# Peptides against a protein of PDB entry 3C2G: the designs that were tried, part 168

Target 1, 209 residues: chain A of PDB entry 3C2G
Amino acid sequence: IRTFDLLGLLLHDSDAIDGFVRSDGVGAITTVVQYPNNDLIRAGCKLLLQVSDAKALAKTPLENILPFLLRLIEIHPDDEVIYSGTGFLSNVVAHKQHVKDIAIRSNAIFLLHTIISKYPRLDELTDAPKRNRVCEIICNCLRTLNNFLMMWIPTPNGETKTAGPNEKQQVCKFIEIDILKKLMSCLSCEGMDTPGLLELRSTILRSFI

## One batch from the design tools (peptide; made by RFdiffusion4, then SolubleMPNN)

Design b2_p29_8_s4 (from b2_p29_8, 15 letters changed)
Fold by OpenDDE base, seed 1:
Structure b2_p29_8_s4 (fold): chain B 209 residues (1-209), chain A 29 residues (1-29)
Amino acid sequence: as target 1 above (209 residues)
Amino acid sequence: MEERLREAAEKQAKEFDEVVKKALEAKLK
C-alpha cells in the first residue's frame, strides 16, 4: 500500500511513467491487487489510473490485464476502485482499436451500464464529495462508451466496422428512460464534461437511430 | 489459490519497494 503511494509520487513525469510501463509495471500492479485486501486494491487501482495515459501502453499487451480489471470493477463495491478502474479503462481504449476490441469482448459495454445503474441520480446525493465522485465515475463510463461507439460510425473511406447484434442491444440500454435521467442529472454537476455528454448523445444518434 | 496469490503479491511488493528505495536514494544524492 505505502509502496504504491510512493510510486505515485515518483511517477510525476511522462518519461518515468513510460519507463514504469515498459518494465511491465501495469502487470506487476495487477498481480499485487489479486490479493484480497481492499486498501491494497484501492491503492493499486489509483496507481493504474495515474499511468493510464502513458504512451508506452500502446506497446503493452492488455489481453490478460484488461479482463482482470473489468472483473475487479464488477465485483468490488468501492467507489474509489470503480473511479480508478473506469478512468483507466477510458484512457487505455482511447485511440486504440485493439484495446477497444478486448474491452468489448470482455463485456465492457454491459459493465458500464451496470455501473451507471448502480448509482442514484446526482440530485438525490446530498453529500458533495460523494456526488462529485459519482459524477466522475459516470463521466468515465460515458467517455468510454463514446470511444466504443465511434468505431461503428461510418468513415468517409467506407471502412465501417459493424456492431454485432449483442453490442447494439447493450448500447440501446443507455437510451432507457432511467439511464437518460441519470445522465441528465450530470449536467447540473459542477465540473461535469457537458460537451462530452452532448458528444455521446450525438454519437448514439448517428450510430443507432 | 489464495496463498499463491499472496506469495505473488508479496514478491511484487518487495520488488516495488526496492525500486522506490533506489529512486529515493538517487534523489537524495
Scores: peptide ipSAE 0.024, ipTM 0.403, DockQ to the pose 0.013
Fold by OpenDDE base, seed 2:
Structure b2_p29_8_s4 (fold): chain B 209 residues (1-209), chain A 29 residues (1-29)
Amino acid sequence: as target 1 above (209 residues)
Amino acid sequence: MEERLREAAEKQAKEFDEVVKKALEAKLK
């Protein structure tokens, strides 16, 4: 019932999305997608992605939401779920230190590596829609990783957080040759955020090498 | 652009609603 009532708010502009989020729409979606239905999970994650850049999310507690979503992405093989979930993750961690911390504590870095690792190189994907979707997923993962790494870069004010040893180790996995090859394959994809990938590469090198 | 976004949102909302209803019905059985 609550979910259906909130769905009406999504029929409009960014303000309606904010209204949905303020009304605990994210919580409602996550409650509903606990039902083990793949179609429901797909639809719910897609909706999460749609609201993932809402300003109201800055005021939404994500302590229970993020771990759940990360687990959902981990166990669900559906590219659409992974796409939506990683997209949500990348958006919600952007410019939000607290959210980054929650994600990292929930083993997000490792999950990102796992996601990238499970997909073949893009040049091995002959189906264009599949290739594009995988590319988008990888981009979401890389954007998220970059957002994490940026926390550990010194600011002009001299304030910097330090990555823990576990986080550093997990990040180092992204410079493994097999992962790098996959990442490089993304650079050749049309429509990819090539600057973002290059930025990530630079950030990794500066942070850990 | 705004109208296209609205249409996309409406489509998504309807799809979600239908799936939710189906899932809830299945859970009640």
Scores: peptide ipSAE 0.012, ipTM 0.284, DockQ to the pose 0.015
Fold by OpenDDE base, seed 4:
Structure b2_p29_8_s4 (fold): chain B 209 residues (1-209), chain A 29 residues (1-29)
Amino acid sequence: as target 1 above (209 residues)
Amino acid sequence: MEERLREAAEKQAKEFDEVVKKALEAKLK
């Protein structure tokens, strides 16, 4: 735990973060967080989030890391773990087709739906810190979903991947009214990425119309 | 099945758009 905290303090610039990632730092964290200690898991996932936008991750094999993280998020009810994990996921899949494919194969779409489904509407949360954290989690999920959907949007000059029937079915669950209501409830939160929701809307339209 | 899903998605996307529009209008006021 203390080591992760110390590492978090040291990893304050992009070069240090890249150095850590190149040294298999992500693998090291994922190894350590396999120990059943909630504080350790929280600290490790937080550190993962801190390095999740590192340029060096583009060269890091995530085939073993992503499934593990997804499973961790699935089984751990801790908002901090879910926040950090979904944040990591959203960052690592961004602009990386290969990583998106790994995540999708690892049932990420379903997991995102599960996460959103488990949380109440934001307007039902009276505790501001909790509400804000839940909002951030939902935003992470939406950003990740948007990144997945973007793969299946026809580009004028490119071969578009077609979503498989299972993926299509899983994506359709996000268009359910109850899910959409939860997503829209995020608009009531301060600092909500309204442009992100608009982007998701656009992506949905482009994907299904 | 796919056509029904498309129609459902289109409907929901339109509804979503309206909600977002209203929310944006509310923030601008």
Scores: peptide ipSAE 0.030, ipTM 0.529, DockQ to the pose 0.028
Fold by OpenDDE base, seed 3:
Structure b2_p29_8_s4 (fold): chain B 209 residues (1-209), chain A 29 residues (1-29)
Amino acid sequence: as target 1 above (209 residues)
Amino acid sequence: MEERLREAAEKQAKEFDEVVKKALEAKLK
C-alpha cells in the first residue's frame, strides 16, 4: 500500500509514467493486486488509473492484464475499485483498436451494463460523495461504451467494422428504459464531464439513427 | 463563447432525447 502511494506521488509527469509503463509497471500492479486485500486493491487500481493514459500503453500487451482487471471490477463491490477500473478501461481503449477488441472479447460491454444496473439512480442517492462517485463510475462506463460504438460508425471512406450479433445485443441493453433513466440522471449532475457526455450523445445518435 | 457552447449542448441534448425516445419505443414493442 505505501509503495503504491509513493509511486503515485512520483508518477506525476508523462515521462515518469511512460517509464513505469515501459518497465511493465501495469503488469506489476496487477500481480500485486491479486493478493486479497481491499486496501491494496484500491491503491493498485488507483495507480492504474493514474497511468491509464500513458502513451507507452499502446505498446504494452494487455491481453492478460485487461481481462484480469475486468474480472476484478466484476467481483469487487467496491466503488473505488470500480471507479479506478472503469476509468482505466475508458482511457486504455481510447484510440486503440486492439485494446477495444480485447475488452469486447472479455465481455466488457456486458460488464458496463452490469455496473450501471447495480447502482441506483443518482436522484435516489442522498449522500453527495457517494452520488458523485457513482456518477463518475457511470461516466467512465459511458465513455468506454462510446469508444466501442465509435468502431461501428461509418467513416467518410465508407469503411466500418460491423458489430457482431452478441455485441449488438449487449449494446441494445443500454437502451433499456431503466438504463436510459440512469444515464439521463447523470446529465443533470453538477460537475459532470459535460464534453464527454456530449460526445457520447453524438456517438449514440450516429449509432442508432 | 459560453452562449455558443450552451446552444451546442442544448442541440445535442435534444438530439439525444429523440434518440432515447425512439430507442424506448422500439424496445417496448
Scores: peptide ipSAE 0.016, ipTM 0.419, DockQ to the pose 0.049

## One batch from the design tools (peptide; made by RFdiffusion4, then SolubleMPNN)

Design b2_p30_1_s1 (from b2_p30_1, 20 letters changed)
Fold by OpenDDE base, seed 2:
Structure b2_p30_1_s1 (fold): chain B 209 residues (1-209), chain A 30 residues (1-30)
Amino acid sequence: as target 1 above (209 residues)
Amino acid sequence: SAALAAEIAARLQQQKERLEKAKKEQLESL
């Protein structure tokens, strides 16, 4: 805990973050959070989120990290863990095909659907901090989904990967009316990544038309 | 900042190794 708090205070610059990641800091966090301590898990996942955009992660093997994190998010009903973990996932899959492939093989698509489905509608949440946190979680899930869908959109100059039949079926769940309502609700939240959510909307439309 | 982050990462790795060793010893005792 205290070490993660100290790290969180030191990792304000990209060079410090990259230095931590190059020193296998992500592997260290993921090992430490294997212990059944909720405060430790929260602190560790928060630190993972803080380093999730590090350039050094492009050189970090995630084959053991991603399945572990996905399982952690699956078993912990803690919004702070889910927020940090889905935030990490959304950032690490961005622009990294190999990481997307690891996440998909680790049932990330189904997990993201499950996470979104477990949360109530944002209009049912009277507590503004809770509502905002749930919105952020849903946005992280949806941003990750966007990153997956984009792999299957034809680009003018490249061979696009075709979605496997299982992945395609899992993605089809995100066009369910409940999920679409939650997406629309997130678009109505102030201070959200509205461009990213609009990009997802566009990506969904392009994937199903 | 980066050097201190690397030092703290090294301390976390040392904690990791201790914990992995303890877990292995527990598994070997079952």
Scores: peptide ipSAE 0.252, ipTM 0.765, DockQ to the pose 0.023
Fold by OpenDDE base, seed 1:
Structure b2_p30_1_s1 (fold): chain B 209 residues (1-209), chain A 30 residues (1-30)
Amino acid sequence: as target 1 above (209 residues)
Amino acid sequence: SAALAAEIAARLQQQKERLEKAKKEQLESL
């Protein structure tokens, strides 16, 4: 715990973040969060989120890290862990085809659907901090989905990956009326990434028309 | 800041290596 808190204070500098990641800091966090301590898991996942946009992650193998993190957020019923883990996932898959492929093979699409489906509607949440945290989690899941869907949209430059039959079936669940209502409720939240949510809406329409 | 972050990363890496060694020793004892 104290070591992660000290790291969180030091990792406001991009060079310190990159130095930590180059020293296998992500693998070290992943090892430490295997201990059955909720405060340690929360602190470790928060630190993963803080380093998730680091330039040095482009050179870091994620084949062992990403499946472990996906399993952690699947089994851990904690909004702070889910927020940090889905935020990490969203950032590491951005513009990285290889990382998208690892995530998809690791059942990320189904997990993201499961996470969104487990949360109540935002209009049923009376507590504003809880409502905002749930909205952020849903936004992280949906931004990750947008990054996956974009691989399968025909670009003028001919770079189209064909989704496999299983990935197509998993993605079709995101057009369910419950998921679409949750997307629309997130667009009504103050301080959310409204451009990113509108991009996802456009991406969904282009993927299913 | 960067030097202290690297030192803390090295301490975490040492903890990782100790855990991986303990797992290996446990697997070799089965």
Scores: peptide ipSAE 0.241, ipTM 0.752, DockQ to the pose 0.023
Fold by OpenDDE base, seed 4:
Structure b2_p30_1_s1 (fold): chain B 209 residues (1-209), chain A 30 residues (1-30)
Amino acid sequence: as target 1 above (209 residues)
Amino acid sequence: SAALAAEIAARLQQQKERLEKAKKEQLESL
């Protein structure tokens, strides 16, 4: 805990973050959060989120880290862990084809669907802090999904990865009426990544029409 | 800043090694 709090103070400097990541700091966090302590898991996942945009992560092997984090957010019902873990996932898959392929092989598409499906509708949440946190989680899941769908959109250069039959079936779950209603509810939240949610809506329409 | 981040990463790595050792000892005692 105290070591993670001290790290949180250093995360205002990009060179410090890159120095931490180059020193296998992400691997160190992922080992520490294997302990059954909720406060330690929360603090570790929050720190993962804070370093998730670091340039040094492009050189960090994620083959062992990403499957572990996906399993952690699958088994841990804590909104703060889910928020941090889905935020980390969203940031590390951005512009990184290899990381997208690891996430997809690690059942990330199905997990993201499961996370969105477990939360109530935002209009049923009367507590504003809880509603905002749930909205952020759903947005992290949906931003990650957009990053996956973008791999299968035809580029002007004619090179497209085709989604395999399993990936297509998993992605088809995101056109369920309940998921689409939750996407629309997130678009009504103030201070959210409305452009990113509109891009996802456009990407879904282009993938299924 | 970068030196302090490396020191904190080293402390986390040392915690990792202690924890992996304790987990191994627990698995060997089952």
Scores: peptide ipSAE 0.223, ipTM 0.751, DockQ to the pose 0.023
Fold by OpenDDE base, seed 3:
Structure b2_p30_1_s1 (fold): chain B 209 residues (1-209), chain A 30 residues (1-30)
Amino acid sequence: as target 1 above (209 residues)
Amino acid sequence: SAALAAEIAARLQQQKERLEKAKKEQLESL
């Protein structure tokens, strides 16, 4: 705990973050958070989020890290763990086809659906901090989904990866009326990534019409 | 700052190695 908190305060510049990632710091965090301690898991996942945009992650093998993180989010349904973990996932899949493929093979699409389905409607949340955190989690899930869907949209250049039948079936769950209502509720929240949510809505429509 | 970050990273790596060893020893005892 104290070590992760102190490390998170020291990793304030990109070079320190890249240095930590090059030293297998992400693998060190993921090994340490295998202890059943909630505060340790929260602090470790928060530190993963802080390093999730590091340039050195493009050279880091994520084949063991992503499946572990996805399983951690599945087993440990803590909002702070889910927030940090879905934020990490969203950042690491951005512009990285190989990382998207690892995440999809690791059942990420179904897990993201399960996460969104678990949370109540935002209008049922009276506590503003809780409502905002839930909205951020949903936005992280939906941004990650957008990054997956974009692989399967026909580009003018004819090189489109076809979704397998299983991936297509998993993605079809995101057009469920309850999921769409939650997406629309997030668009009504102040300070949210409204452009990203509108992009996802457009991407969903292009994938299913 | 950077030297202290490196020391903390080294301590995390040492904790990782100890945990991996302990898990291996537990798995070999089953």
Scores: peptide ipSAE 0.202, ipTM 0.732, DockQ to the pose 0.024; fails the geometry check

Design b2_p30_1_s2 (from b2_p30_1, 16 letters changed)
Fold by OpenDDE base, seed 2:
Structure b2_p30_1_s2 (fold): chain B 209 residues (1-209), chain A 30 residues (1-30)
Amino acid sequence: as target 1 above (209 residues)
Amino acid sequence: SEELLKEILERLEKQKERREKARKEQLESL
């Protein structure tokens, strides 16, 4: 725990973060979060989130890391862990086709749906801090979904990956009325990435029309 | 491992100290 706090204090600039990532810092964190200690898991996932946009991650093999993280955020009850983990996932898949492919093969699409589905409607959450955290989690999931959907949108150059039948079926679950309501509810939350959610809405429309 | 995180931390601290020293030396040369 103290080590993660100290690491968090050192990782303020992009060069330090890149240095940490190049030193297999992500692998080190993922090793530590395998211990059955919720405080370590929380601290480790928070640190993962902090380094999740590092340029050095483009060169980091994530084949062993992503499946583990996905399983962790599937089962862990702590919203802080889920927030950090989904945030990491959202950032790490951005602009990285190979990482998207790893995530999809690791059943990430279905997992995103599962995570969104497990939370109550935001309007039913009376505790504002909890409501905001749940909104952030849903936003992270939806942003990750957007990053996946964008792969299957035809580009003017005609090069488009086609979603497999299983992926298509899993994506279709996100047009469920309850999921769409949660998306719309997230747009009403203060401090949310409203542009990103609007982009997702546009992407959904383009994907299903 | 926790040991690897400690080692990374120590390396980052040493890098920070080197940067701070280099900055101080540059400031003293002006």
Scores: peptide ipSAE 0.018, ipTM 0.385, DockQ to the pose 0.029
Fold by OpenDDE base, seed 3:
Structure b2_p30_1_s2 (fold): chain B 209 residues (1-209), chain A 30 residues (1-30)
Amino acid sequence: as target 1 above (209 residues)
Amino acid sequence: SEELLKEILERLEKQKERREKARKEQLESL
């Protein structure tokens, strides 16, 4: 725990972050968060979030890391772990086709739906800190979904990956009225990425038309 | 090890079920 806090204090510089990632720092964190200690898991996932946009991650093998993280955020009850884990996922899949493919093969689309579904509507949450954290989690999930959907949008060059039948069926769950209501509720939260949510809405519409 | 991962998963699933049950009981008492 204290080691992760110290590492987090040192990892403010992009070169330091890249150095940590090149030294298999993500693998090291993933090894530590496999221990059944909630404080270690929370600290480790927070550190993963801090390094999730590192350029060096493009060269890091994620085949063993990403499936583990997906299982962790599926079952872990702590919203801080889910926040950090979904934040990591959303950043690591961005602009990385091979990482998107690993995530999808690891049932990430269904998991994103499961995470969004487990939370109440934001209008039912009276506690502002909790409401904001839930909103951030939902936004992380939706941003990740957007990154997946963008793979299946036709490009001018005609080379479009086709979603498999299972992936299409899982994507269809995001047009359920309850999911759409949660998406709309996120737009009402102050400080949220409204442009990103509008982009997702556009991407969803383009995927189903 | 794969066995340690299974044991962690089983413990977390049991904790989830207990929380879902407690939430359902609270909702039925309202």
Scores: peptide ipSAE 0.024, ipTM 0.376, DockQ to the pose 0.017
Fold by OpenDDE base, seed 1:
Structure b2_p30_1_s2 (fold): chain B 209 residues (1-209), chain A 30 residues (1-30)
Amino acid sequence: as target 1 above (209 residues)
Amino acid sequence: SEELLKEILERLEKQKERREKARKEQLESL
């Protein structure tokens, strides 16, 4: 725990973060969070989030790391772990087709739907810190979904991947009324990634029309 | 894995100390 906190304080610039990632820092964290200690898991996932936009991650094999993290957030009912894990997922899939493919094969679409579905509506949350954290988690899931949907939108000059029948079925769950209501509630929250949520709304419309 | 994290931490601490020292030396030369 203390080691991860100290390490996070030292990773204050992009060069230090890239140095950590090149030294297999992500693999080291994923090994440590395999121990059944909730505080250690929280601290490790938070550190993963802090390095999730590192340029060096483009050269890091994620074939073992990403499925493990997805399983961790599936089985661990902790908002801080889920926040950090979904934030990591959102950042690592951005602009990386190979990483998107690993995530999809690892049942990420279904998991994201499950995560969004388990949380109550934001209007039912009276505690402001809890409401904000839930909103952030939903936004992380929805930004990740946007990155997946964008693969299947025809471009005027590009070979677009076609979603498989199972992938289409999984994605269709995100147009459920409950999910759309949660998207709209997140758009009303101050300090949220409103541009990203508006992009997702546009992407959903383009994907299902 | 824990040993790797300790080694990375020690390297980053040494880099931070060098940057802080260089910054102090620059401020003292002004």
Scores: peptide ipSAE 0.015, ipTM 0.362, DockQ to the pose 0.029
Fold by OpenDDE base, seed 4:
Structure b2_p30_1_s2 (fold): chain B 209 residues (1-209), chain A 30 residues (1-30)
Amino acid sequence: as target 1 above (209 residues)
Amino acid sequence: SEELLKEILERLEKQKERREKARKEQLESL
């Protein structure tokens, strides 16, 4: 715990973050968070979020890391772990087709639906810190979904990846009324990535309509 | 807006119903 907090305080610049990732820092964190200690898991996932936008991740094999992290956030009830894990997922899939394919094969689409579905409506949350954290988690999930849907939109060059039948069926669950209401509630929250959520709405329309 | 999402859902439901009807008509023609 103390070591992860100190390491997080030292990783203030992009070169230090890239250096940590090149030294297999992500693999080291994923090894440590396998221990049954909630504080250690929380600190490790927070550190993963801090390094999740590192350029060095494009050269890091994520085939063993992503399935483990997805299973961790599936089983762990802690909102801080879910926030950090969904934030990590959203950042690592951004602009990386290979990482998107690993995440989809690892059942990420279904997991994102499960995470959004387990949280109440934002208007039912009276505690402002809890409401904000839940909104951030839902935004991370929806931003990740947008990154997946964009793969199946035709490019100006006429090239499009065809989604498999299973992936299409999993994505269709995000058009449920409950999920769309949660998207709208997040659009009303201050300090959220409103442009990204509006882009998702446009992406859903272009994919299904 | 909530109205726009409701319109999207209604359009998607109508498209699903049209696909299900077309599939049923194809199955009945075989």
Scores: peptide ipSAE 0.025, ipTM 0.352, DockQ to the pose 0.013

